# Peptides against a protein of PDB entry 6J54, part 43

Target 1, 223 residues: chain A of PDB entry 6J54
Amino acid sequence: NENLFASFIAPTMMGLPIVTLIIMFPSLLFPTPKRLINNRTISIQQWLIQLTSKQMMAIHNQKGQTWSLMLMSLIMFIGSTNILGLLPHSFTPTTQLSMNLGMAIPLWSATVFTGFRYKTKTSLAHFLPQGTPALLIPMLVIIETISLFIQPVALAVRLTANITAGHLLIHLIGGATLALLNINTMTAFITFTILILLTILEFAVALIQAYVFTLLVSLYLHD
Target 2, 42 residues: chain B of PDB entry 6J54
Amino acid sequence: QFQFTGIKKYFNSYTLTGRMNCVLATYGGIALLVLYFKLRSK

## One batch from the design tools (peptide; aimed at target 1 T20)

Design b2_p15_6_s4 (made by RFdiffusion4, then SolubleMPNN; from b2_p15_6, 10 letters changed)
Fold by OpenDDE base, seed 1:
Formats: sequence, C-alpha cells, structure tokens
Structure b2_p15_6_s4 (fold): chain B 223 residues (1-223), chain C 42 residues (1-42), chain A 15 residues (1-15)
Amino acid sequence: as target 1 above (223 residues)
Amino acid sequence: as target 2 above (42 residues)
Amino acid sequence: PIIELALEAAELFLL
C-alpha cells in the first residue's frame, strides 16, 4: 500500500527540497510578450488567457475586475501544474493538501474581507437567505456561518481529492495493465484501453478543477 | 415590493437591511448567551 | 443564490 503513495512523496535531492523548483517550473511556460506581434505560441496563449479572463470576469463589475490578474494567474498555475502532473513519473504539487490549503485559505479570506469591507450590508445579508420564515432565522444564520467557514476547506479538499484520486487510478490501472501483459494479453488490452480513456478524463478533470477552484474564488469575491 | 410596519420593518428576511439586522441580532444574541454562561461561573 | 448554485454544481466534481 505504501507503494501506491510513493508518487505523492515530495521529492528531494541531496536533502534539498526540489519541490520549490517544481512549483516554479510552470512559470517558465508562460513567457511575457516582448514584441508587438509575437510568435504563434505566445499569441495562442494570450488569446486563451484573454478568453478565459473575459469569461470569468463577466460576472464582476469594474471593481471586481481588479482581481483579474490574481484569478488568471491562479487558474494558469493550477491548470499547468495539474497537466504537468499527468506526465509519467512526475510529481504534482496540487496533490498535496498543504499546498492547496495554503492557496485556498488566503484567497478565501481575502475575498471575504474584501466583501465585508466594501459591501458590508450585502455580505452580512448573505448569511440569511431571502424569504426565510422568522422562526428559522437564528438557526439558518448559524448554518450559513458554518457554511462560510467550510468553503476554504471544501475548496482545498475538492482539488486535492480529485487530482489525487485521478493519479491513483492511473497508477492502479497502469500497474494492472503491466501485470496482465504476462498473464492475458487480451485482458491487458482492455485494461490499457480503460487507461487511455481514464487519462483523457484526467486531462479534462485537471482543467475543470483548475477552473472550478478559480471560479469559486471569484464567486466568493462577487458574493 | 413588500411593505413592512413596526418591528418587521427593521427585522425581516426580505429586505437587505432587514436581513442584515437579523444576522446582527443573531450574532448579538449568541454573544450575549456566551457571555452569560461565562459570567455565570463565579 | 449564485454561490449556492455554483456550490451545488461543484459538488458534482467532489468525487
């Protein structure tokens, strides 16, 4: 069973944590434009970033759009790390709950505090849904308060669980295919097909989880 | 738009101000209860 | 309401 989780151990070289380098590596994949007309690769990247930015920030007003840089950097970081994590023998930092909590809690707190600072009345009103019977108001306010504090935990756990589960499944099915190569080639072929389908699914999950994580942070900002 | 009179004007679950006041009242009530139980032990 | 809807939609991706 320990062998299953070996891929999730933080890698080190000569006692030095190379996890920092792994986290910083995706930044190299998104160079800043220098020319008026950039090459095709950078142009496509910028086009995708602009499209996603317009889509995500469409729900925000001008003040909320100030967070565009933060949210776009977040989705690019999580998305790139998740996709790179699907490479063979790679380490995905987003599988670590500590990292995701380290992102979720500050971002969540920033959005909540920003909401209370600039939209105090609206933010406080969100603890009570409209049309609630008078007798249920105190209990419902308590539940909504608890729900608020569960948000950063759910945000981090959701991302961690989805990425980790995907990696585990790929590892298990991949190991099963290799084991079945010497037992039954036909069954191994079926299992390999499942592995391919699962890998495609995990690529989609990697992007979706990055989007959902960023979208929820953005939505908490919008309140 | 709902027309509220009396206490319902300030404490209601339909208006923004009413909802805010209900939330604040709930938190205030909880705080007072906690304070009461804390000061109860002499 | 939008947050609640988004949370419900996000629950589809919990597992």
Scores: peptide ipSAE 0.250, ipTM 0.825, DockQ to the pose 0.036
OpenDDE base, seeds 2, 3, 4, 5: peptide ipSAE 0.219, 0.198, 0.216, 0.231; ipTM 0.822, 0.817, 0.824, 0.814

Design b2_p15_7 (made by RFdiffusion4)
Pose (drawn by RFdiffusion4):
Structure b2_p15_7 (pose): chain A 223 residues (1-223), chain B 41 residues (1-41), chain P 15 residues (1-15)
Amino acid sequence: as target 1 above (223 residues)
Amino acid sequence: FQFTGIKKYFNSYTLTGRMNCVLATYGGIALLVLYFKLRSK
Amino acid sequence: SFFLSFFSFFVFVLF
């Protein structure tokens, strides 16, 4: 009975303040120069695009490369609006589940209608995988179509659920430091757990590669 | 001029990308179950 | 009043 942890009961509040200012704000963190040689703080933003525009370009290699100049603007928005919210009292718009159901459905149904306007038969004849055996036709085409309509729900709910799960362990491991007016040796170990956990919460950039890239496999497989 | 800089882009991919009517239908029906539960309290 | 502020944000996302 040496080190007794404590806890504080308080409501964790994902309120909704004025949002259309908070959305526009990580657009003016990135400027655009009309010059040849640039000023050494855009120049490491302009080099960070020319890396990851050479990885969502190399798989597709078609006349579906026209689409890929938009998919690098989808990686900078939720690459920034997940990184800005690590600050002390900031608010992330990709916490709420509302806009992510508007980021998945206008993009996911922009992929099944891409081959239906050009191929019209063999886009969802991709439901036919191989040289057809006889004992498992109805066990297949009720499976591979129930794992198609999962995909818009499987694209948007895997983003909202773990971004806001990073904010609660920021508060609850951080709020147990404030309510630790008991023995003071264990206060530093909870603080040292925080400053490791804030390094893991820069996997909020690593969860945007898992949004743009399973949108490219959900685009390269249909087209 | 927030148009003609990206007007060549729009009619290229908004043929399939501007289908927010399925989002508007899935969003307008999602308006209807929450006003109904508060009506029945 | 929270449902109306969520609906007005959804209409803004739609347009």

Design b2_p15_7_s1 (made by RFdiffusion4, then SolubleMPNN; from b2_p15_7, 13 letters changed)
Fold by OpenDDE base, seed 1:
Structure b2_p15_7_s1 (fold): chain B 223 residues (1-223), chain C 42 residues (1-42), chain A 15 residues (1-15)
Amino acid sequence: as target 1 above (223 residues)
Amino acid sequence: as target 2 above (42 residues)
Amino acid sequence: SLLDRLATLLLLLLE
């Protein structure tokens, strides 16, 4: 069982943690454009970033669009780390709950604080749904308050659980496929097919989780 | 579009101000209850 | 044959 989680241990080299380098590595994959007409790869990246930015920030007004840089950097970071984490023997920082909490809590608190600062009346009103019967108001306000504080935890746990579960499944199915190669080739082929489908799914999950994480942060900002 | 009179004008679940006031009243009530129990145990 | 070797290599790398 310990071998199953060996891939989730923070890697170190010569006693020094290299996790910092791993976290900083995705930034090298997104260079800043310098030329008027950039390379094809950079142009495609910029195009994708612009599309996602336009789509995500469409729900926000001009003041909310100030967070566009933060949200786009967040989705690019989480997305790139999740995709790179699917490489063999790679370490995904987003599988660590501490990493995701470290991102979720500050971002959530910032969105909540900005909401209360600039939209105090609207933010306070969100603790009570419209049309609630009078007798249920106190209890519902308490529930909504608790729900608010669960948001950063749910945000971090969701990302961590989805990515971690995917890695575990790939590891287990991969190990089973190798074990079945010498037992039953036909069954091994089926298992391998499942592994291929699962890896494709995990690529999709990696991107979706990055998008969902960023989208939820954006929605919390919008309130 | 509702026309509220009396206490319902300030405390309602339909208007923005009414909802805000209900939330504040709830928090205030909880705070008073907590304060009461703390002072009682003293 | 080459595809099988690549598949096995991939599986080994996943462990």
Scores: peptide ipSAE 0.029, ipTM 0.724, DockQ to the pose 0.013
OpenDDE base, seeds 2, 3, 4, 5: peptide ipSAE 0.028, 0.025, 0.025, 0.025; ipTM 0.722, 0.723, 0.727, 0.713

Design b2_p15_7_s2 (made by RFdiffusion4, then SolubleMPNN; from b2_p15_7, 12 letters changed)
Fold by OpenDDE base, seed 2:
Structure b2_p15_7_s2 (fold): chain B 223 residues (1-223), chain C 42 residues (1-42), chain A 15 residues (1-15)
Amino acid sequence: as target 1 above (223 residues)
Amino acid sequence: as target 2 above (42 residues)
Amino acid sequence: SLLDQLATFLQLLLS
């Protein structure tokens, strides 16, 4: 029997892992502008980056906008890797929970520590919602503390689960379509149509998850 | 705006300072409880 | 089996 999850195995070439090259590859797709008036492709990219930057950083003050470069690089990285992962026979690094945890935990911790450094009083106050009855204060503080520590896990798992599930569905439906070609062509056509629709959906999910991941990190920074 | 007197001035769930103090008090209480059980276990 | 594949998949995700 074939492994249903073979596509999620880290690829190697001659025994050497090529994951590093795969992770670095998206950087080549976003060249730095070199002209006053660039070509259409670069202009569109810069325009999109500026739009997303303005939208995402609108909730932050000057201090929060210092994180603009990091957050924009994050969304570009996750978005590009997610989109490239939808290419045939492509490995998506963001399907690995270790990868997403490796991004979520440091970014989350950085936002939390930044909050404690510059907004100590407000950050501490966030552990207790306003208007909480006095009897519920200790328990609620504990719950909010636990909720805080769940944030990086939820952030990583959300991205991993959404991207991985989409990939699994594409592979399963694709495999089913191929298997049905010799059994029932009509059913195969239906499954193929579903595959196309699912692929379009996964393109959207890929971008949305990148945006949500970055947005949540930004929101944690805003406190 | 809220007007608090006495202990409620420092420990309340409405003001920013009050909420902070409540959080600190809660953490302090938990720390004391942990210390108590740790010392009791010894 | 599916369970074995799932276990391997989970191991891959956590690796």
Scores: peptide ipSAE 0.232, ipTM 0.806, DockQ to the pose 0.044
OpenDDE base, seeds 1, 3, 4, 5: peptide ipSAE 0.072, 0.216, 0.231, 0.053; ipTM 0.754, 0.811, 0.807, 0.767

Design b2_p15_7_s3 (made by RFdiffusion4, then SolubleMPNN; from b2_p15_7, 14 letters changed)
Fold by OpenDDE base, seed 1:
Structure b2_p15_7_s3 (fold): chain B 223 residues (1-223), chain C 42 residues (1-42), chain A 15 residues (1-15)
Amino acid sequence: as target 1 above (223 residues)
Amino acid sequence: as target 2 above (42 residues)
Amino acid sequence: ELLEKLATLLLLLLS
């Protein structure tokens, strides 16, 4: 069982942690354009970023759109790290709960404090849904308050659990496929097919989780 | 829009101000209860 | 045969 989680241990080289380098590596994949007409790769990349930014910030007013850079950088970071984490023998930083909490808590707190600062009345009103019977108001306010504090934890755990579970499944099915190659080739082929499908699914999950994480942060900002 | 009169004008679950007041009242009540039990422990 | 070898290598890299 320890071997199953070996891929989730923070990598070190010569006694020095290289996690920082791994975290910073995705930034190298997104160079800033310098030419009026860039190459095809950068153009497509920026086109995708612009489309996603327009889609995500459509729910925000002009003041909320000031968070566009932060949210887009977040989705690009999480998405790129998740995709790179699917490479063989790679380390995915987003599998670490500490990292995801380190991102979720500050972002959540920033959105909550921003909401209370600029939209105090609306933010306070969100603790009580409309149409609540009078007798249920105190209990529901307490529940909504608890729900608010669960949000950063839910963001971090959701991302961590989904990515970690995917990696574990790929590892387990891959190991099973290798073991079955010497036992039954036909069964090994079936498991290999499942592995391929699972890998495709994990690519989708990697992107979806990045989107969901960023979207929820955006929704918390919008309140 | 709902027409509220009396106390329901300020404390209701339909208007924005009413909802805010209900939330503040709830927090205030909880704070008072906590304060009461804290002072009772003398 | 090449596909099988690539698949095996992929599995070895993933496991």
Scores: peptide ipSAE 0.022, ipTM 0.695, DockQ to the pose 0.013
OpenDDE base, seeds 2, 3, 4, 5: peptide ipSAE 0.018, 0.018, 0.019, 0.021; ipTM 0.692, 0.695, 0.698, 0.683

Design b2_p15_7_s4 (made by RFdiffusion4, then SolubleMPNN; from b2_p15_7, 13 letters changed)
Fold by OpenDDE base, seed 5:
Structure b2_p15_7_s4 (fold): chain B 223 residues (1-223), chain C 42 residues (1-42), chain A 15 residues (1-15)
Amino acid sequence: as target 1 above (223 residues)
Amino acid sequence: as target 2 above (42 residues)
Amino acid sequence: SLLEQLALLLLQLLS
């Protein structure tokens, strides 16, 4: 079990954590453009950011669009870290529940507090859906308030569980294919094919989870 | 647009104000229950 | 939301 989860241990060098460098590394892949006509890579990056920003900010008014920088930076960070985490023997910070909670709780609380500050009546009204029978109002309000507090936990656990499960499967299938090379080459080839398909799937999952995490934060802001 | 009279004017599940008042009433009721049990237990 | 969907299901059962 220790060997299986060795890739999830935070790397250290001479007692100093290397996690900080790993977290900052994705930022180097997205330089700031300084020209009107940039390189192809930078242009593609900016184009993707504009597309995602237009899609996510479509549900917000001008006041909500002030969060565009935060949300875009969040999706870029989570997406890049998840993709880089799929490299062999790499450490993915988003695999750590503590980190995801550290992101989810402040962002969630900020959206909730912003809602209560600017849309107090609407925010309080969201605890009671429209058209509920009078007898179900107290119980439904309780359930809705519990659901609110589960939101940050769900954000963190969803991201952590999906990335962690993907990593585990890749390592298990990868280890199995290596073990089967000396037993049955044909079976090893099949498992290797599954490994390739799984890695492709995990690339998609990595991006989807980054998008969903950011989208849900945005939806909580919209209320 | 809904028109309500009496208590339903302030406590309804259709209007924004009515829903807000229902939520506040439920929280207030829970708070009173907690207070009652605290005063009874001690 | 999931709660809204559940509430709608309950309302459909009560109707």
Scores: peptide ipSAE 0.042, ipTM 0.778, DockQ to the pose 0.017
OpenDDE base, seeds 1, 2, 3, 4: peptide ipSAE 0.020, 0.029, 0.031, 0.021; ipTM 0.707, 0.784, 0.791, 0.696

Design b2_p15_8 (made by RFdiffusion4)
Pose (drawn by RFdiffusion4):
Structure b2_p15_8 (pose): chain A 223 residues (1-223), chain B 41 residues (1-41), chain P 15 residues (1-15)
Amino acid sequence: as target 1 above (223 residues)
Amino acid sequence: FQFTGIKKYFNSYTLTGRMNCVLATYGGIALLVLYFKLRSK
Amino acid sequence: MIAAFFFALAFLLHM
């Protein structure tokens, strides 16, 4: 009975303040120069695109490369609006589940209608995988179509659920420091757990590769 | 001039990318179950 | 809110 942890009961609030200012704000963190040589703070933003525009370009290699100049704008917005919210009292728009159901459905259904306007038969004849055996036709085409309509829900719910799960362990491990007016040796270990956990919460950039890339496999497989 | 800089882009991919009607239908129906539960409290 | 996202996504694509 040496080190008794404590806890504080308080409501964890994901309120909704004025949002159309908070959305526009990580646009003006990135400027654009009309010059040849640039000023050494855009120049490491302009080099960071020319890396990951050479990885969502190399798989496709078609006339579906026209679509890939918009998929690097989708990685900078939720690459920034997940990184800005690690600050003390900031608010992330990709916490709320509303706009991620508007990021998944106008993009996911922009992929099944891409081959249906050109191929019209073999886009969802991709439901035919191989040289057809006879015992498992109806066990297949009720499976590989129930794992198609999961995909818009499987694209947007994987983003909202773990971004806001990173904010609660920021508060609850951080709020147990403030309510630790008991023995003071264990206060530093909870603080040291925080400053490790904030390094893990820069996997909010690593969860944007897992949004643009399973949108490319959900585009490269259909087209 | 927030148009003609990206007007060549629009009619290229908004043929399939501007289908927010399925989002508007799935969003408008999602407005209907919440006003109904508060009506029945 | 989603209309402001479409507008911010079209403004970021212009840059």

Design b2_p15_8_s1 (made by RFdiffusion4, then SolubleMPNN; from b2_p15_8, 9 letters changed)
Fold by OpenDDE base, seed 2:
Structure b2_p15_8_s1 (fold): chain B 223 residues (1-223), chain C 42 residues (1-42), chain A 15 residues (1-15)
Amino acid sequence: as target 1 above (223 residues)
Amino acid sequence: as target 2 above (42 residues)
Amino acid sequence: AIDALLETLALLLSK
C-alpha cells in the first residue's frame, strides 16, 4: 500500500523542505574538540574516527591520505544519517537514490579523474588485467570500461537498496506485530522479537554500508 | 623478467606500458570503427 | 581483486 512507502517521502512543512535540516542535523552530533582532555563522549568519537581513519588510509600512500578528511567526513555523514534513520518515524536521506547518486557520482568521478591525472599509465593499464590472452584484449578492455561506469551506479544502488530494504522490513514486521497483538499474542511476541533482532542487524548494516561506501570510494582512488 | 621483442615489446599484457598501449590501441580501433560507420552512413 | 572482494562482501551484507 501507499502507506508502506509513506515514510520514504521527503517531509515538507508548509511547502518548505525539512530535508535540508534533517541532512544538516547529524553535524550537530559531532562537535569539534576544544579541550586537550575532552568529554568522554567526544573522546570516544575521536577514538573511533582515528581507528577508522587508520584502517581506511592504511591502503593509501601520502598522496592518497590527502583524501582522508573527505572520506572520514563521508563515512561519518552516511553512518550518522543511517543510524538516525533507524529511529522510529525518522526520515533517512540515504534511502533516497538521488541523494546517494549525488554523493556517489561526484566522488567516483573525482577518484577516476584523480587517477587519470596522477597515475595515467597505471589507470589506463587497469583496463587490462595482466596476463590476458592477446585475442581477449579488446573484449576485456570493453568490459572493464563498462565496469568502470557501473561503479557509481552500483555504489549508489547498493547503499540505497540495503538501507531501504532494511527500513521496509522493519516497517512491515512492525506493522505485522501491531496487527497480531489482537489476533494472537504469542505470534505477536515472536514477530516482535524478530523485529528487535532485525533492528539490531540494521544498526550494524547501517554502519557497515557507510564504511563499505567510503571504502569503495577510497579503493577506486587507490586504483 | 619478460623479454619481449618486436611488436610484443609495445603491445604486451604483462608490462605496464604494454597494457597501456593495448588499451589505447583498442580505444583507437573502436574510434576508427565508429568513424568508419559514421562516414559510411553519410 | 580487492574491489571484487569488497563488492561480494557488500552483496553478502545486502542479503
Scores: peptide ipSAE 0.272, ipTM 0.813, DockQ to the pose 0.031
OpenDDE base, seeds 1, 3, 4, 5: peptide ipSAE 0.263, 0.217, 0.240, 0.262; ipTM 0.810, 0.807, 0.813, 0.798

Design b2_p15_8_s2 (made by RFdiffusion4, then SolubleMPNN; from b2_p15_8, 8 letters changed)
Fold by OpenDDE base, seed 2:
Structure b2_p15_8_s2 (fold): chain B 223 residues (1-223), chain C 42 residues (1-42), chain A 15 residues (1-15)
Amino acid sequence: as target 1 above (223 residues)
Amino acid sequence: as target 2 above (42 residues)
Amino acid sequence: MIDAVLKTLAELLSK
């Protein structure tokens, strides 16, 4: 009679929500370098950040690269929260749609407004793909406008759905594995193997979703 | 590369300015339609 | 008021 969604409930300690502490915790995992020759762990982190930064900023011009700090902080935040969320008995803030919308909407709005502010002609022209037949212009402009407004929702839902579904599957298969241990050890071993493979996949998904989220925000900024 | 004459110069789907004008015209048309229906209902 | 709007639009379109 376990609630399958109990892991998605915001945890409370002494009646106080500790979600704020959980959200801030990943920041402690990324210390700032203090030495010319850093520790191995910090060096690896900086190397990874530099690599991802180079890849993400390769799309942007000099003006777009001003967003590098924000985008890198975003990917590190989402990535770290997603990975930490895969730990046993951990609450994943990114499973909360409210949080993801809270990130997606402002970032999307900022990119859209930045586009209209600095590249008004190009941004307005983006609502009409090049080469559109004259008869399709009004309808396509409407569709593209609707598409624009769906972007932040799609961005948030994608992250939420993928992480939530992954956690749910791990929980379900984990529970099934435990139940099958008492019935058939061979079947339990198969389900356990699937569970391991799924957990590995979810680690990859956790990182990919962080990257995709940030990348899409970056692409919206580029357009 | 594209030589447009007349109205096609301002309203085309190939040039940046033409696309922008088409978008603005579409929004303007929608706004006028909405205004028309609002005025008609009152 | 119309002239102000047109001027603003012209400025926006000049960017």
Scores: peptide ipSAE 0.000, ipTM 0.671, DockQ to the pose 0.027
OpenDDE base, seeds 1, 3, 4, 5: peptide ipSAE 0.012, 0.000, 0.000, 0.000; ipTM 0.653, 0.667, 0.665, 0.642; seed 1 fails the geometry check

Design b2_p15_8_s3 (made by RFdiffusion4, then SolubleMPNN; from b2_p15_8, 10 letters changed)
Fold by OpenDDE base, seed 1:
Structure b2_p15_8_s3 (fold): chain B 223 residues (1-223), chain C 42 residues (1-42), chain A 15 residues (1-15)
Amino acid sequence: as target 1 above (223 residues)
Amino acid sequence: as target 2 above (42 residues)
Amino acid sequence: AIDALLETLSLLLSK
């Protein structure tokens, strides 16, 4: 079943890592506006970014809103890479666990460190929920501590698993449709319909996962 | 607001300070246990 | 943290 993972192999040309270029490619899709009145496409893009920014930062105080740029860049990056990864026979960098861990761990550590630096008392108190029976306090503190360390792993795995699973399904059903073209056209049509529906779903999943990833990072910052 | 006296004033699960103290006490206890086992092995 | 995650999940599912 190694053929199933062929689409997830990092592409290289003559030993040169093309993955770097693929990761940097989404950055080209978001040019910096230079005019007061921009083109329609750029204006729509900025409008969407502003809406998402307002929605994401609505739960944060003024101090937390300083992270708006980073969080918006994160959601833009993950969202764009996830959507571009849905192209046929394309490589999705976010399907790589190493990529997501490399992104999640620093952000998680930054949020946790920021919390402990500026809100030390509240951050420490977060390890113990209110109203806990006295006898369960030590055990619960340990569990919450473990939960904290699982957060970056869960964040990375969630994104990776969802995108990878969707990508695999698209490839499998797509391959099945191609194989059935010469066998049974009726079944091929059915599988093709399923593929279309799945593709639409994966577009939604791609955006949702980017949003969830960014939202959770923001929530960890907010505690 | 809860009215706590004595030990409950400093170690409670309802106040922010009490929760913080409980967490610190837990970590301190674990650290002492680790230290005990480390010293015992010597 | 767990409660926050569950709440986030519930909010996402409610949409």
Scores: peptide ipSAE 0.282, ipTM 0.812, DockQ to the pose 0.032
OpenDDE base, seeds 2, 3, 4, 5: peptide ipSAE 0.244, 0.216, 0.259, 0.276; ipTM 0.806, 0.801, 0.813, 0.800

Design b2_p15_8_s4 (made by RFdiffusion4, then SolubleMPNN; from b2_p15_8, 8 letters changed)
Fold by OpenDDE base, seed 4:
Structure b2_p15_8_s4 (fold): chain B 223 residues (1-223), chain C 42 residues (1-42), chain A 15 residues (1-15)
Amino acid sequence: as target 1 above (223 residues)
Amino acid sequence: as target 2 above (42 residues)
Amino acid sequence: MIDALLETLALLLSQ
């Protein structure tokens, strides 16, 4: 009876946490370009970064575009960690809520404070949706205030839950496939096919969650 | 553009300034209520 | 997971 959650335990080697090394590992996959015309892999990476940068920064004014480097680094970090986490027997740091909160809270705080600093009127007005009936104004302002404080938590939990659920599902279906191999090879083949499809889906989810996390941080900056 | 007169000019849910004032009024009201209950408990 | 994906896609499509 293997613990289903054993893969989510932070790995330690010789009593030292190696999580720091795992977190730093994705940075090695993105070398700095040194040539005008780089190799195919770096060129594709730079092209993807440029495309995502253009899409995310299209919503922002010139002042908001100063966050481009931070947001691009964030999406690359989360995306790479999520993709690497789909490798067999790998640990995905983004399954740890503490890590995601550690990213979400400072970024959210920075965006909120930046909003209040440069767009005070708009930021304060954001607590009241346009067209609200007069009687609902006090209650809605309170709800919107609570909603604001839930944003970093929702951001972190969304990423954590999606990645964790995906890994658990892969583990469960994988375990079921292995168990069925000894019972019925045909059913095992069906479950294995489902496992492959699920793995492909998880690759998509891994990238989408990285994008959505970064996009929502970007949207909070815009608001 | 909605034409508001009187108090509705300053407190409305349609204009940016009106929304801001409504939010500030709400927070001010809550703060006053909390202060009232705090002073009453003393 | 599917619901989360659909919600995420809906959010992306709504923008």
Scores: peptide ipSAE 0.046, ipTM 0.769, DockQ to the pose 0.031
OpenDDE base, seeds 1, 2, 3, 5: peptide ipSAE 0.019, 0.032, 0.018, 0.030; ipTM 0.675, 0.747, 0.683, 0.735

## One batch from the design tools (peptide; aimed at target 1 M72)

Design b2_p16_3 (made by RFdiffusion4)
Pose (drawn by RFdiffusion4):
Structure b2_p16_3 (pose): chain A 223 residues (1-223), chain B 41 residues (1-41), chain P 16 residues (1-16)
Amino acid sequence: as target 1 above (223 residues)
Amino acid sequence: FQFTGIKKYFNSYTLTGRMNCVLATYGGIALLVLYFKLRSK
Amino acid sequence: SLYEQIMNLFRFFVLF
């Protein structure tokens, strides 16, 4: 009975303040120069695109490369609006489940209608995998089509659920420091756990590769 | 002028990318079940 | 030129 942890019961609030200002704000963190040589703070933003525009370009190699100039704008928005919210009292728009159901469905259904306007037969004849055996036709085409319509729900819910799971361990491990007016040796270990956990919460940039890339595989497979 | 800088882009991919009607239908129906539960309390 | 094209699409997407 040496080190008794404590806890504080308080509501964890994901309120909804004025959002159309908060969305526009991580657009004016990135400027654009009309010059040749630039000013050494855009110049490391301009180099960071020329890396990851050479990885969403290399797989496709078609006339479906026209689409890929938009998929690097989708990585900078939820690459920024997941990184801004690590600050003390900031608010992330990708916490709420509303806009992510508007980010998945206008993009996911922009992929199944891409081959249906050009191929019209073999896009969902991709449901035919191989040289057809006889015992498992109806066990297949009820499986590979129930794992198609999962994909918009499987794209948007995987983003909202773990971003807001990073914010609760920020509060609850952080809130246990404030309520630790018991023995003071264990206060530093909970603080040290925080400053490790904030380094793990820079995997908010690592969860934007897992959004743009399974949108490319969900585009490269259909087209 | 927030148009003609990206007007060439629009009619290229908004043929399949501007299908927010399925989002509008899935969104408008999602408005109906929440007004109904509060009506029945 | 590539950075300007991406930033024009980024500003339109954020506005949309």

